Peptides against a protein of PDB entry 8YVU. Designs and how they scored, part 17

Target 1, 39 residues: chain A of PDB entry 8YVU
Amino acid sequence: PQLCYILDAILFLYGIVLTLLYCRLKIQVRKAAITSYEK
Target 2, 160 residues: chain B of PDB entry 8YVU
Amino acid sequence: TWLTVLKKEQEFLGVTQILTAMICLCFGTVVCSVLDISHIEGDIFSSFKAGYPFWGAIFFSISGMLSIISERRNATYLVRGSLGANTASSIAGGTGITILIINLKKSLAYIHIHSCQKFFETKCFMASFSTEIVVMMLFLTILGLGSAVSLTICGAGEEL

## One batch from the design tools (peptide; aimed at target 1 L11, target 2 C26)

Design b1_p12_8_s4 (made by RFdiffusion4, then SolubleMPNN; from b1_p12_8, 9 letters changed)
Fold by OpenDDE base, seed 5:
Structure b1_p12_8_s4 (fold): chain B 39 residues (1-39), chain C 160 residues (1-160), chain D 39 residues (1-39), chain A 12 residues (1-12)
Amino acid sequence: as target 1 above (39 residues)
Amino acid sequence: as target 2 above (160 residues)
Amino acid sequence: as target 1 above (39 residues)
Amino acid sequence: DELLKLLLELLL
């Protein structure tokens, strides 16, 4: 049971980090699309 | 800039906030339907007795909806309204986290005092169940607060 | 304890989905960067 | 339905 709670904490932290990275990457894709449209 | 990044993610944050609110409402409704909290001895369900899953979810839902509407219509008055709603939701989320932490401490103390080695005791089962639900609600509240704070920062940046 | 394992399963699934989306998005950024370099 | 569409639009 204790191992499960530790795993939850790790997975939760991982989910937050991935969400932030996904947001950053989505912005990069949008910027790249805008740059491609201006050319 | 970080503000530009957050502005582009306003819709995402709003949807996340609404989703978090809906999950909180579902958990609150399920717990209230399955368990008569009024008949449970102790403060194990103090967060539920305070009605946090309901009013907190309403605040988060309203904040998320206003944020989405504000982003879609790009009207200055809606941006200001969304900022106000997100600020209120951030305060509500902070209060909710505090209540949930207090409830979690009480539940953990209860488990420790009753030496719940035997999971078969109804009281120990209820305390463990409440602890698990409170932890889930705490995670959801942290996510909701994070979204509300992010939206508040975005709205404040647009007013400057 | 069982609820913890359910939460772990949900968080794990969420992590996998986000990882796949992140990988797809990263590939899109790379393709956009290559297209921008060829112009 | 609109919320689901918004979520899908966000995910896709």
Scores: peptide ipSAE 0.497, ipTM 0.808, DockQ to the pose 0.037
OpenDDE base, seeds 1, 2, 3, 4: peptide ipSAE 0.497, 0.487, 0.476, 0.480; ipTM 0.809, 0.806, 0.801, 0.808

## One batch from the design tools (peptide; aimed at target 1 T19 R30)

Design b2_p13_1 (made by RFdiffusion4)
Pose (drawn by RFdiffusion4):
Structure b2_p13_1 (pose): chain A 39 residues (1-39), chain B 160 residues (1-160), chain C 29 residues (1-29), chain P 13 residues (1-13)
Amino acid sequence: as target 1 above (39 residues)
Amino acid sequence: as target 2 above (160 residues)
Amino acid sequence: CYILDAILFLYGIVLTLLYCRLKIQVRKA
Amino acid sequence: VVFIFGSIILVVL
C-alpha cells in the first residue's frame, strides 16, 4: 500500500543482473574470438 | 576440477569487484553530501559515519584492478600482490557486513517502537530511506564479498 | 514517478530480448 | 547509474 520504491527496489536487482550478465558475455565472446582467430 | 574452472574464470570476478567499488562511491558521496551525518535525532547513520563507503571504495577497486591486470599481464610480483589485496578485501567485507548488520539492528530498533506507526511519511521518512539504502548496500556487499573470497581461494592453488 | 518507473520498466524486456537473440546468434556461430 | 557503469566497463572490455 506504499508502492513506488518498493516496486523500484527489485528493478535495481534487475539492473545489477543485466549489467553483470553482459560483462560475462563480453568476456566470454572475447575469449572465444581470441581462441578462434589464432588459427 | 574446481581449481581449473575457477582459474579460467577469473577476470569477471574483478569486473564485479570494480562494479562494487564504483557503485559504493556514488552512494557514499550522495549520502555524505546531501545532509550532515552528525545531527540525526535517531542517529540512524552507523555505517556512513564510520567511513564504510569510503573504507572499501578504493580498497575493492585496487583488488579488482589487480585481478583484471593479472590475466592481462603476468607480472612477476603482481601475482603476490593480488592474493594480499584479495584477502584484505575479504577482511574488509567481513567487517562491513557486521557493521551494516548492527546498522540494521539500530534502524529497526528506531522504527519499531512508537517512532512511526505503519509505514513512513509521518515523521521519519529518512529512517525508511536509510534502511532501504543500507539493505541494498548489504546485498551488494554480500555479492561482492562472495566473489572476493572465491578469487582469494582460487588464486593460491599452490604452496605459498 | 510511478509513470517514470513504468517507462524504464519495459526497457528491461527489450534488453533481455536482444540479449537472448545475441545468445542464440553466438550459439549458431 | 548501474547501466552507465556497466556500459563503461563494457567499453573497457

Design b2_p13_1_s1 (made by RFdiffusion4, then SolubleMPNN; from b2_p13_1, 9 letters changed)
Fold by OpenDDE base, seed 1:
Structure b2_p13_1_s1 (fold): chain B 39 residues (1-39), chain C 160 residues (1-160), chain D 39 residues (1-39), chain A 13 residues (1-13)
Amino acid sequence: as target 1 above (39 residues)
Amino acid sequence: as target 2 above (160 residues)
Amino acid sequence: as target 1 above (39 residues)
Amino acid sequence: LIFEIGELLLKQL
């Protein structure tokens, strides 16, 4: 049971990190699309 | 298009495979350090008795390293070597999953037979702990297998 | 304890989905960067 | 090796 909670914490942290990276990439895609539209 | 995607992420997949292998090795070493598996009655730690965390981690680490080296050097001979290593790692991962599932079934059966209502009973605690470790190892093995299969497909696509 | 294992499964699935989405976005960023360079 | 893996991970992030 305690190990399950540790795994949950690790997976949760991993999910947060991936979500932040996903958001950063999404912003980059949007910026690249805007730059391509302005040219 | 799908092959091109995988090729671009080959280095990432290799790193992920190495990381997964290292985590598996760390868990294996921690379990071996905390628990004397040789004195544990029954087949609760059958996967550990088989040495899976060790050899599985080695195979995944070698596969990941070869994949990274192959991507960096972009040499045809390394592509073949990486493909071979990734294939071997995929087979090892599949075998590992099978062993872990068997271990999980035995652990669950042990819990059921002893009607473990009291968590503080030594036998029930060990069975529960084993089940938790096996589940963690199973998840890591699935991740490792996924990376190895992805790298194998990338390598096969480069040979065609 | 059972709820913890269910949470682990959900977080694991979420991690896989996010990884796939991250890979897709990374490819889109690269394609957009190439298109902007060719203009 | 661990540092190289870490750097590689950081480059991919």
Scores: peptide ipSAE 0.497, ipTM 0.802, DockQ to the pose 0.171
OpenDDE base, seeds 2, 3, 4, 5: peptide ipSAE 0.490, 0.478, 0.490, 0.493; ipTM 0.809, 0.788, 0.807, 0.799; seed 4 fails the geometry check

Design b2_p13_1_s2 (made by RFdiffusion4, then SolubleMPNN; from b2_p13_1, 9 letters changed)
Fold by OpenDDE base, seed 1:
Structure b2_p13_1_s2 (fold): chain B 39 residues (1-39), chain C 160 residues (1-160), chain D 39 residues (1-39), chain A 13 residues (1-13)
Amino acid sequence: as target 1 above (39 residues)
Amino acid sequence: as target 2 above (160 residues)
Amino acid sequence: as target 1 above (39 residues)
Amino acid sequence: LIFKIGAELLKEL
């Protein structure tokens, strides 16, 4: 049970990090798309 | 450049693979240190008896290291070597997943047979602990396989 | 204990999905950057 | 470190 909770914590942290990276990447895609549309 | 991005992804995947391998080794070592697996009756720890945490972690570590080295040196021979190692690690990971699933099924069957309602029974505790460890190893193995497959695809893309 | 395992499975699936989405988004950023450079 | 690596990867994209 304790090991399961530790794994949950690690996976949760990983999920948060990936979400932040995804959001940042999505912003970059949007910026690149806008720049391409203005040209 | 596309190549630079792929290289950084390869390094990240390699680091992830090494980390996964190290965690598997740590868990394997802890389990071996805390539990005398040789004296445990049944197939609950069949994956440990087979030495999977050890050899699996070694394969993933080697694959990850080769991937990082291949990325850093940017040599064609290292890319091929990394692809081979990643492929081997992917096969090893798939085999490991299969073994872990079998172990998980046995552990669950053991829990069912003993009608483990009370966690304080030694047999039920061991079966529950085994199930937890096997699940953790399964997740780590899937992560390792995912990294190895990703590295293989990236390396194959560089050779084309 | 069972809830912990379910949570692990959900978090793991979420991690995989986010990784795939991140990879797809990264490819989109690259394509957008190439298109912007050719203009 | 992983976040920094990811961030650098994003900058090079």
Scores: peptide ipSAE 0.489, ipTM 0.807, DockQ to the pose 0.140
OpenDDE base, seeds 2, 3, 4, 5: peptide ipSAE 0.475, 0.469, 0.451, 0.474; ipTM 0.809, 0.797, 0.806, 0.798; seed 4 fails the geometry check

Design b2_p13_1_s3 (made by RFdiffusion4, then SolubleMPNN; from b2_p13_1, 9 letters changed)
Fold by OpenDDE base, seed 3:
Structure b2_p13_1_s3 (fold): chain B 39 residues (1-39), chain C 160 residues (1-160), chain D 39 residues (1-39), chain A 13 residues (1-13)
Amino acid sequence: as target 1 above (39 residues)
Amino acid sequence: as target 2 above (160 residues)
Amino acid sequence: as target 1 above (39 residues)
Amino acid sequence: LIFEIGQQLLEEL
C-alpha cells in the first residue's frame, strides 16, 4: 500500500509538470497566432 | 511527419529509457538487499529470481545510450547499431513483461490460496509487497518498451 | 489499497492523454513557426 | 531539455 501511494505521488507530479508545459505551449501557440494575424 | 517528430524526440526518449532502466536497477538492488529472495519460499519473486531487474535494466540502458550517441554523431554505422540494440531491447522488454505477468498471476494465486484476511501475517505481507513491486516493475517495463519501440521506428525511418 | 491502484490507473491514463496533447500542440507550434518563416 | 528548447523558442519569439 505505501508503494502504491509513492507511485501516485510520482504520477501526480508528472501530471502537474505536463499540465504546466501544456499551458506554456498553448500560450506560445496563441502568441504565434496573434503575431501571424498582425502580419 | 510522425517520423520527423519521433526523430526530434529521439534524445528525450533515450534519456527516458536510461532513467527507466536506472529506476528498475535501483528497485532490483533495494529488493535484493532488503529481502533474501533465495530464502523466500514460493514463486512470488520469480521475476527477481530470474534477475529481470538487472539484465532488463542493462539492456534498456545500453539501448538508450546507443540511441543518444547515434543521434549526436549522425553516423550511418551508429544508426544501424542503435537500431539493432533498440530491437534487442524491445524483445527483452516483451520477455520481461511476460515474466512479470506470470509472477503477478502466481502472487495473486498465493494471496487467494492463503485467504489473506489478516494483513499482519508475514506470508500475506510478503505476497502483497511482491505484488506491488511486480506492478511497479511492469509499469516501468511498459515505459521502457514504449521508448525502445519509438527509437526503433526512428532508426528504421533513417535507414529508409 | 484498491483505491490506490485505481488512482494509479487514472493518473497513468491522464499522463498518456496529456503527452499526446502536448505532442499535438508541439506540432502546431512548429507548423506555425514554419508558416511564419515562409512569410 | 524540452523546457529549455521551449524557453529558447519563447525568447526568439
Scores: peptide ipSAE 0.389, ipTM 0.776, DockQ to the pose 0.084
OpenDDE base, seeds 1, 2, 4, 5: peptide ipSAE 0.435, 0.465, 0.403, 0.458; ipTM 0.793, 0.809, 0.789, 0.805; seeds 1, 2, 4, 5 fail the geometry check

Design b2_p13_1_s4 (made by RFdiffusion4, then SolubleMPNN; from b2_p13_1, 9 letters changed)
Fold by OpenDDE base, seed 5:
Structure b2_p13_1_s4 (fold): chain B 39 residues (1-39), chain C 160 residues (1-160), chain D 39 residues (1-39), chain A 13 residues (1-13)
Amino acid sequence: as target 1 above (39 residues)
Amino acid sequence: as target 2 above (160 residues)
Amino acid sequence: as target 1 above (39 residues)
Amino acid sequence: LIFEIGEQLLSQL
């Protein structure tokens, strides 16, 4: 039971971190696409 | 810029907010249909008694819908309306989190006081169930608040 | 207890999906970087 | 409607 709540907290934190990383990576892809279009 | 990225994610954030609101509403409805909260002794379901799942879900749904409409129509007047709705939803989310934290503390205190060694005791089961529901609602509220805040920042950036 | 496990399952699935999307996006960034270097 | 919104979101991803 306590382990389940700890797992929830870890998975939640992981989800937030992955969302932020995904957003950052999406920005990088867009920047790379813009740079390739200007060449 | 960070603002440009957030603007492109407004629709996604709006949908996420609506989904979060729907889940909260579903949980609220299920709890209200299965449990007669009015007959439950104590403050275990204080957040439900306050109607948070209902009004919180409505605020998040409205905020999400306005965000999607604002993005699709690209009209300045809708941006301002969306900003207002997102701000209201952020305030509602913050209030909801506070209520849920208080409820969680009360539920945990109740479990501790009654030394719920026997999980099958009705009171202990109800307190445990309440705690689980409150935790789920808290997570959903945090997600909704995050979406609302993100949308608010996007709207504020468009007005500058 | 059962609700905690359901939440864990949802969060776990979300984490897997985000990880897959992140990996795909990372591959796209790498491909874009290689293409920009060859030009 | 939710399914259509989901499909649109998936298409934008």
Scores: peptide ipSAE 0.445, ipTM 0.787, DockQ to the pose 0.173
OpenDDE base, seeds 1, 2, 3, 4: peptide ipSAE 0.449, 0.439, 0.425, 0.455; ipTM 0.790, 0.788, 0.780, 0.799; seeds 1, 3, 4 fail the geometry check

Design b2_p13_2 (made by RFdiffusion4)
Pose (drawn by RFdiffusion4):
Structure b2_p13_2 (pose): chain A 39 residues (1-39), chain B 160 residues (1-160), chain C 29 residues (1-29), chain P 13 residues (1-13)
Amino acid sequence: as target 1 above (39 residues)
Amino acid sequence: as target 2 above (160 residues)
Amino acid sequence: CYILDAILFLYGIVLTLLYCRLKIQVRKA
Amino acid sequence: VETLFLAFVAAVV
C-alpha cells in the first residue's frame, strides 16, 4: 500500500543482473574471438 | 576440476569488484553531501559515519584493477600483490557486513517502537530511506564479497 | 514518479530480448 | 582498457 520505491527496489536488482550479464557475455565473446582468430 | 574453471574465469570477478567499488562512491558521496551525518535525532547513520563507503571504495577498486590486469599482463610481482589485495578486501568486506548488520539492528530498533506507526511519511521518512539504502548496500556488498573470496581461493592454487 | 518508473520498466524487456537474440546469434556462430 | 570501459559503462547504467 506504499508503492513506488518498493516496486523500484527490484528494478535495481534487474539492472545489476543485466549489467553483469553483458560484461560476462562481452568477455566470453572476446575470448572466443581471440581463440578463433589465431588460426 | 574446480581450480581450472576458476582460473579460466577470472576477470569477470574483477569486473564485478570494480562495479562495486564504483557504485559505492556514488552512494557515499550523495549521502555524505546532501545532509550532515552528525545531527540525526535517531543517529540512524552507523555505517556512513564510520567511513564504510569510503573505507572499501578505493580498496575494492585496487583489487579489481589488479585482478583485471593480472590476465592482461603477467607481471612478475603483480601475482603476489593480487592475492594480498584480494584477502585484504575479504577482511574489509567481513567487517563491512557486521557493521551494516548492526546498522540494520539500530534502524529497526528505531522504527520498531512507537517512532512511526505503519510505514513512513509520518515523521521519519529518512529512517525508511536509510534502511532501504543500507539493505541495498548490504546485498551488493555480499555479492561483491562472494566474488572476492572466490578469487582469493582461486588465486593461490599452489604452495605460497 | 510512478509513470517515470513505468517508462523504464519496459526498457528491460527490450534489453533482454536483444540479449537473447545476441545469444542465439552467437550460438549459431 | 576495454574491460575497464565496459565496467564503467555498466556502472553508468

Design b2_p13_2_s1 (made by RFdiffusion4, then SolubleMPNN; from b2_p13_2, 7 letters changed)
Fold by OpenDDE base, seed 5:
Structure b2_p13_2_s1 (fold): chain B 39 residues (1-39), chain C 160 residues (1-160), chain D 39 residues (1-39), chain A 13 residues (1-13)
Amino acid sequence: as target 1 above (39 residues)
Amino acid sequence: as target 2 above (160 residues)
Amino acid sequence: as target 1 above (39 residues)
Amino acid sequence: DEILQLALEAARF
């Protein structure tokens, strides 16, 4: 029971971090696409 | 660059906001239907008594819808409207978080004071249930606030 | 207590989906980098 | 399904 709440917190934090990383990676993909188009 | 990314994700953020709002509304209606909050002693459901699940859901829904419409139509007046709605939703979300945190503290304090070892007791059950619902609502509110703030930043960037 | 487990399930599913999407995006970035290097 | 479609559309951009 108490472990469930701890797991919720961990999973929530993990979700936030993954979302941020996904956004950063998406930006990198777009930058790479732009640089390839200019060459 | 960050603003450009937020613009492209604006529709997704809006959908997320609407979804969060619907879930909050569903929880609110279920709790109100199953429990008579007015007859519950204590402040364990203070967030519900304040009507947060209702008005919060409305604000988030409106903000999300306006964000989607603004992105699709790309009209200046819609952008301003979306910015205003998102700002209002952000304020509402912040207020909601505050209320939920206070409610959570009260519920936890109640559980600790009464040493609720027996969940079969009505008071302890209600306190635990309240805590669980408040935690869920808190998570949803944080998600909604995040989306609203992101949309607000996006809209502000478009006006500059 | 049951609500906590439901939340865990949702967050867990969300985490898995995000992880898969992140992996796919990372592969795309790598492919884009390789193609840019060959040009 | 709509969220998935939005995600797919977002992935195409």
Scores: peptide ipSAE 0.469, ipTM 0.799, DockQ to the pose 0.113
OpenDDE base, seeds 1, 2, 3, 4: peptide ipSAE 0.444, 0.434, 0.400, 0.456; ipTM 0.800, 0.797, 0.786, 0.814; seed 4 fails the geometry check

Design b2_p13_2_s2 (made by RFdiffusion4, then SolubleMPNN; from b2_p13_2, 7 letters changed)
Fold by OpenDDE base, seed 5:
Structure b2_p13_2_s2 (fold): chain B 39 residues (1-39), chain C 160 residues (1-160), chain D 39 residues (1-39), chain A 13 residues (1-13)
Amino acid sequence: as target 1 above (39 residues)
Amino acid sequence: as target 2 above (160 residues)
Amino acid sequence: as target 1 above (39 residues)
Amino acid sequence: DEILELAREAARL
């Protein structure tokens, strides 16, 4: 039971981090697409 | 392409807000239907007594809906409306988090004071249940706040 | 206690989905970088 | 399903 709450916290933190990384990666993809269009 | 991708992100965030709001509302209604919070002694359900699941869900739903509408219609007035709604939802989410944290602290304190070794005691069960529900609502509120803040930042960026 | 396990399941599923999406996006970025280098 | 469709459309752009 206590392990469940700890797991929730870890999974929640992981979800936040992944969301941030996904956003950053998406921005990078967009920047790369723009630079390829200017060449 | 950038605008279209941002729009898709806004729609996703809006959907997430609506989903979060619906879940919060469902939890609120279930808790209110199963438990007569008015007859529960103590402050273990202070967030429910304050009506947070209801008004919080409404704010997140409105914010999400406005975000989706703003994205689809691409009208300047809708962008401003969405920004306003997202800002309001962000404030509401922050307030909700504060209330939930206070409730969580009270519930935890109650569990510690009563040394709830017997889970089957009504008071201990209610305190544990309250704690679980509050934690779930806290997670949902954080998700909703995150989406609302993200939409607010996106909307503010479009106005600049 | 049962609610905790439900939350764990939801968060776990969310984490898996995000991870898959992140991997796909990362592959797309790599492909875009390779195509830009060949031009 | 709609989120998945949105993700697919986003991947096509």
Scores: peptide ipSAE 0.462, ipTM 0.803, DockQ to the pose 0.098
OpenDDE base, seeds 1, 2, 3, 4: peptide ipSAE 0.409, 0.431, 0.419, 0.437; ipTM 0.784, 0.797, 0.797, 0.810; seeds 2, 3, 4 fail the geometry check

Design b2_p13_2_s3 (made by RFdiffusion4, then SolubleMPNN; from b2_p13_2, 7 letters changed)
Fold by OpenDDE base, seed 1:
Structure b2_p13_2_s3 (fold): chain B 39 residues (1-39), chain C 160 residues (1-160), chain D 39 residues (1-39), chain A 13 residues (1-13)
Amino acid sequence: as target 1 above (39 residues)
Amino acid sequence: as target 2 above (160 residues)
Amino acid sequence: as target 1 above (39 residues)
Amino acid sequence: DEILELALEAARL
């Protein structure tokens, strides 16, 4: 049971980090698209 | 385009593979140090008895290291070596997943047969602990296999 | 304990999906950068 | 961390 909760914590943290990275990358794509549209 | 992306992520995938391998090795070592698997009745720890945490970790570590070295040195002989190691690691990972699934099924069957209502009983505790460890090892092995396969595809693309 | 294992599986799947989406998004950023460079 | 640094560097360009 304790190991399961530890794994949940690690996977949860990993999910949060990936979500943040995904959001940052999505913002970059949007900025690139806007720059391409203005040209 | 996909091959180019995989090439750029090769070092990261290699590092991930090494880390996964090290975690698997650590889990294997801890379990072997705390529990005498040879005295445990049944096949609850079949993956550990087969030595998977050890040889699997070695294969993944070698594959990851070779991938990193191949990317850094950009030598043809290292690319071939990395491809071979990644292929071997992919096969090892697949075999490991199979062993872990079998172990998981046996552990779950053991829990069901003994009607483990009391988790504090030695047999039920060991079966539950085995199930937890096997699930963790399975997830780590899937991650390692994913990295090894990605590196193999990248290496194969470089040879073409 | 069983709920913990289910949560582990869900979080693991989520992590895989996010990793794939991140890779796809990274490719899109690269394609957008190449297209912007050619213009 | 390196991917994060690369992403930050790419965001600065």
Scores: peptide ipSAE 0.458, ipTM 0.805, DockQ to the pose 0.074
OpenDDE base, seeds 2, 3, 4, 5: peptide ipSAE 0.431, 0.378, 0.445, 0.438; ipTM 0.802, 0.783, 0.807, 0.801; seed 4 fails the geometry check

Design b2_p13_2_s4 (made by RFdiffusion4, then SolubleMPNN; from b2_p13_2, 7 letters changed)
Fold by OpenDDE base, seed 2:
Structure b2_p13_2_s4 (fold): chain B 39 residues (1-39), chain C 160 residues (1-160), chain D 39 residues (1-39), chain A 13 residues (1-13)
Amino acid sequence: as target 1 above (39 residues)
Amino acid sequence: as target 2 above (160 residues)
Amino acid sequence: as target 1 above (39 residues)
Amino acid sequence: DEILELAREAAKL
């Protein structure tokens, strides 16, 4: 049972980190799209 | 188009938020249906007594739905509404996390004080069950908060 | 204990899906960067 | 299923 909770915590942290990275990547894509439209 | 990809991502985040909210609501409902929290001694279900599964789920659901609708219709008024809802959901999520942490601490303290060696003892079982549910709700709340914050940032970026 | 395992499964699936989406987004960004350079 | 379909369509564009 304790190992399960630890795994949950790790997976949860991983999910948060991935979400943040995904958001950052999305922002970069948006910025790239805006810069391409202004040219 | 890049815009289409961004819309799909926002929709995905909104759906995730709604799903998280629904799961939280389901857990809250199940706990309330199985256990009469009002008759339980102690504060092991303080998060439930505060009604967090209900109001938190509602806020997240509304935020998610508004985000999806805003994305689909691409209307400025909907974007602002979604931004407002996401902000409110973020605040609600933060409050919920605080409540859940407090509940978790109380539940853990209860387990330690009563030296729960026998899992089958009713009080220890309830405390353990509460702890499990609170942890699950905490995870879901943080996921919901993450989605709400992400949507808020995306919406704010569109307004600028 | 059973709920913990269910949560693990959901979080794991979510992590996989996010990873796939992230990879796809990253590939799209790379393609956009290449097309901008050829121009 | 709709999210998966959306993801598949997004992969084709």
Scores: peptide ipSAE 0.486, ipTM 0.817, DockQ to the pose 0.097
OpenDDE base, seeds 1, 3, 4, 5: peptide ipSAE 0.425, 0.412, 0.438, 0.442; ipTM 0.790, 0.796, 0.802, 0.801; seed 4 fails the geometry check

Design b2_p13_3 (made by RFdiffusion4)
Pose (drawn by RFdiffusion4):
Structure b2_p13_3 (pose): chain A 39 residues (1-39), chain B 160 residues (1-160), chain C 29 residues (1-29), chain P 13 residues (1-13)
Amino acid sequence: as target 1 above (39 residues)
Amino acid sequence: as target 2 above (160 residues)
Amino acid sequence: CYILDAILFLYGIVLTLLYCRLKIQVRKA
Amino acid sequence: VVFFVILLLIVNS
């Protein structure tokens, strides 16, 4: 009954999860590009 | 086979360490700049007053930078420094967790007994704001400490 | 406030859809 | 968003 930031609290977790998943994907793709471009 | 997986997956731990160090500065500066932290009737601030946002800000940042640079450049003396910085950050997080837990204990002791019936917007909006902020910091610090301990245990993997 | 939260509430949907598309594309690669 | 952009620059550096 006192909403706004209670619903806005889980959105910070949503942001953290996405900002970490993108970093993990970028590092993984860079490693895959390095391993595939050597030969 | 745990050691190999932890070794090959290393610099993301540094990414999350430096994300924790960077997001700790913003909170610390905003909270310590918007209003004085020594004239609170309920003495709500028990973590920002102890320097915790500025105690592990350029502390986690140096452990994250060393961990990121470790795979980028395999320096002779950088491997030794990376383990020390990881274990010092593990200790700093261990202390931060307990100080943040006693900050939650005091904030709940303030808001629990006759200070404000039901939710906020009666007399102590700052008390609920500080409680929510510290809870978010505690969760983020748990996330950062878990990765710091995982990197600490992964980095040695050998005698000395 | 509430509507401001709603404007940034669906940004996550599109962001996760593009993230899944990138994942499927990289899997194909 | 700013931290995410900085982290992408660090990752791609």

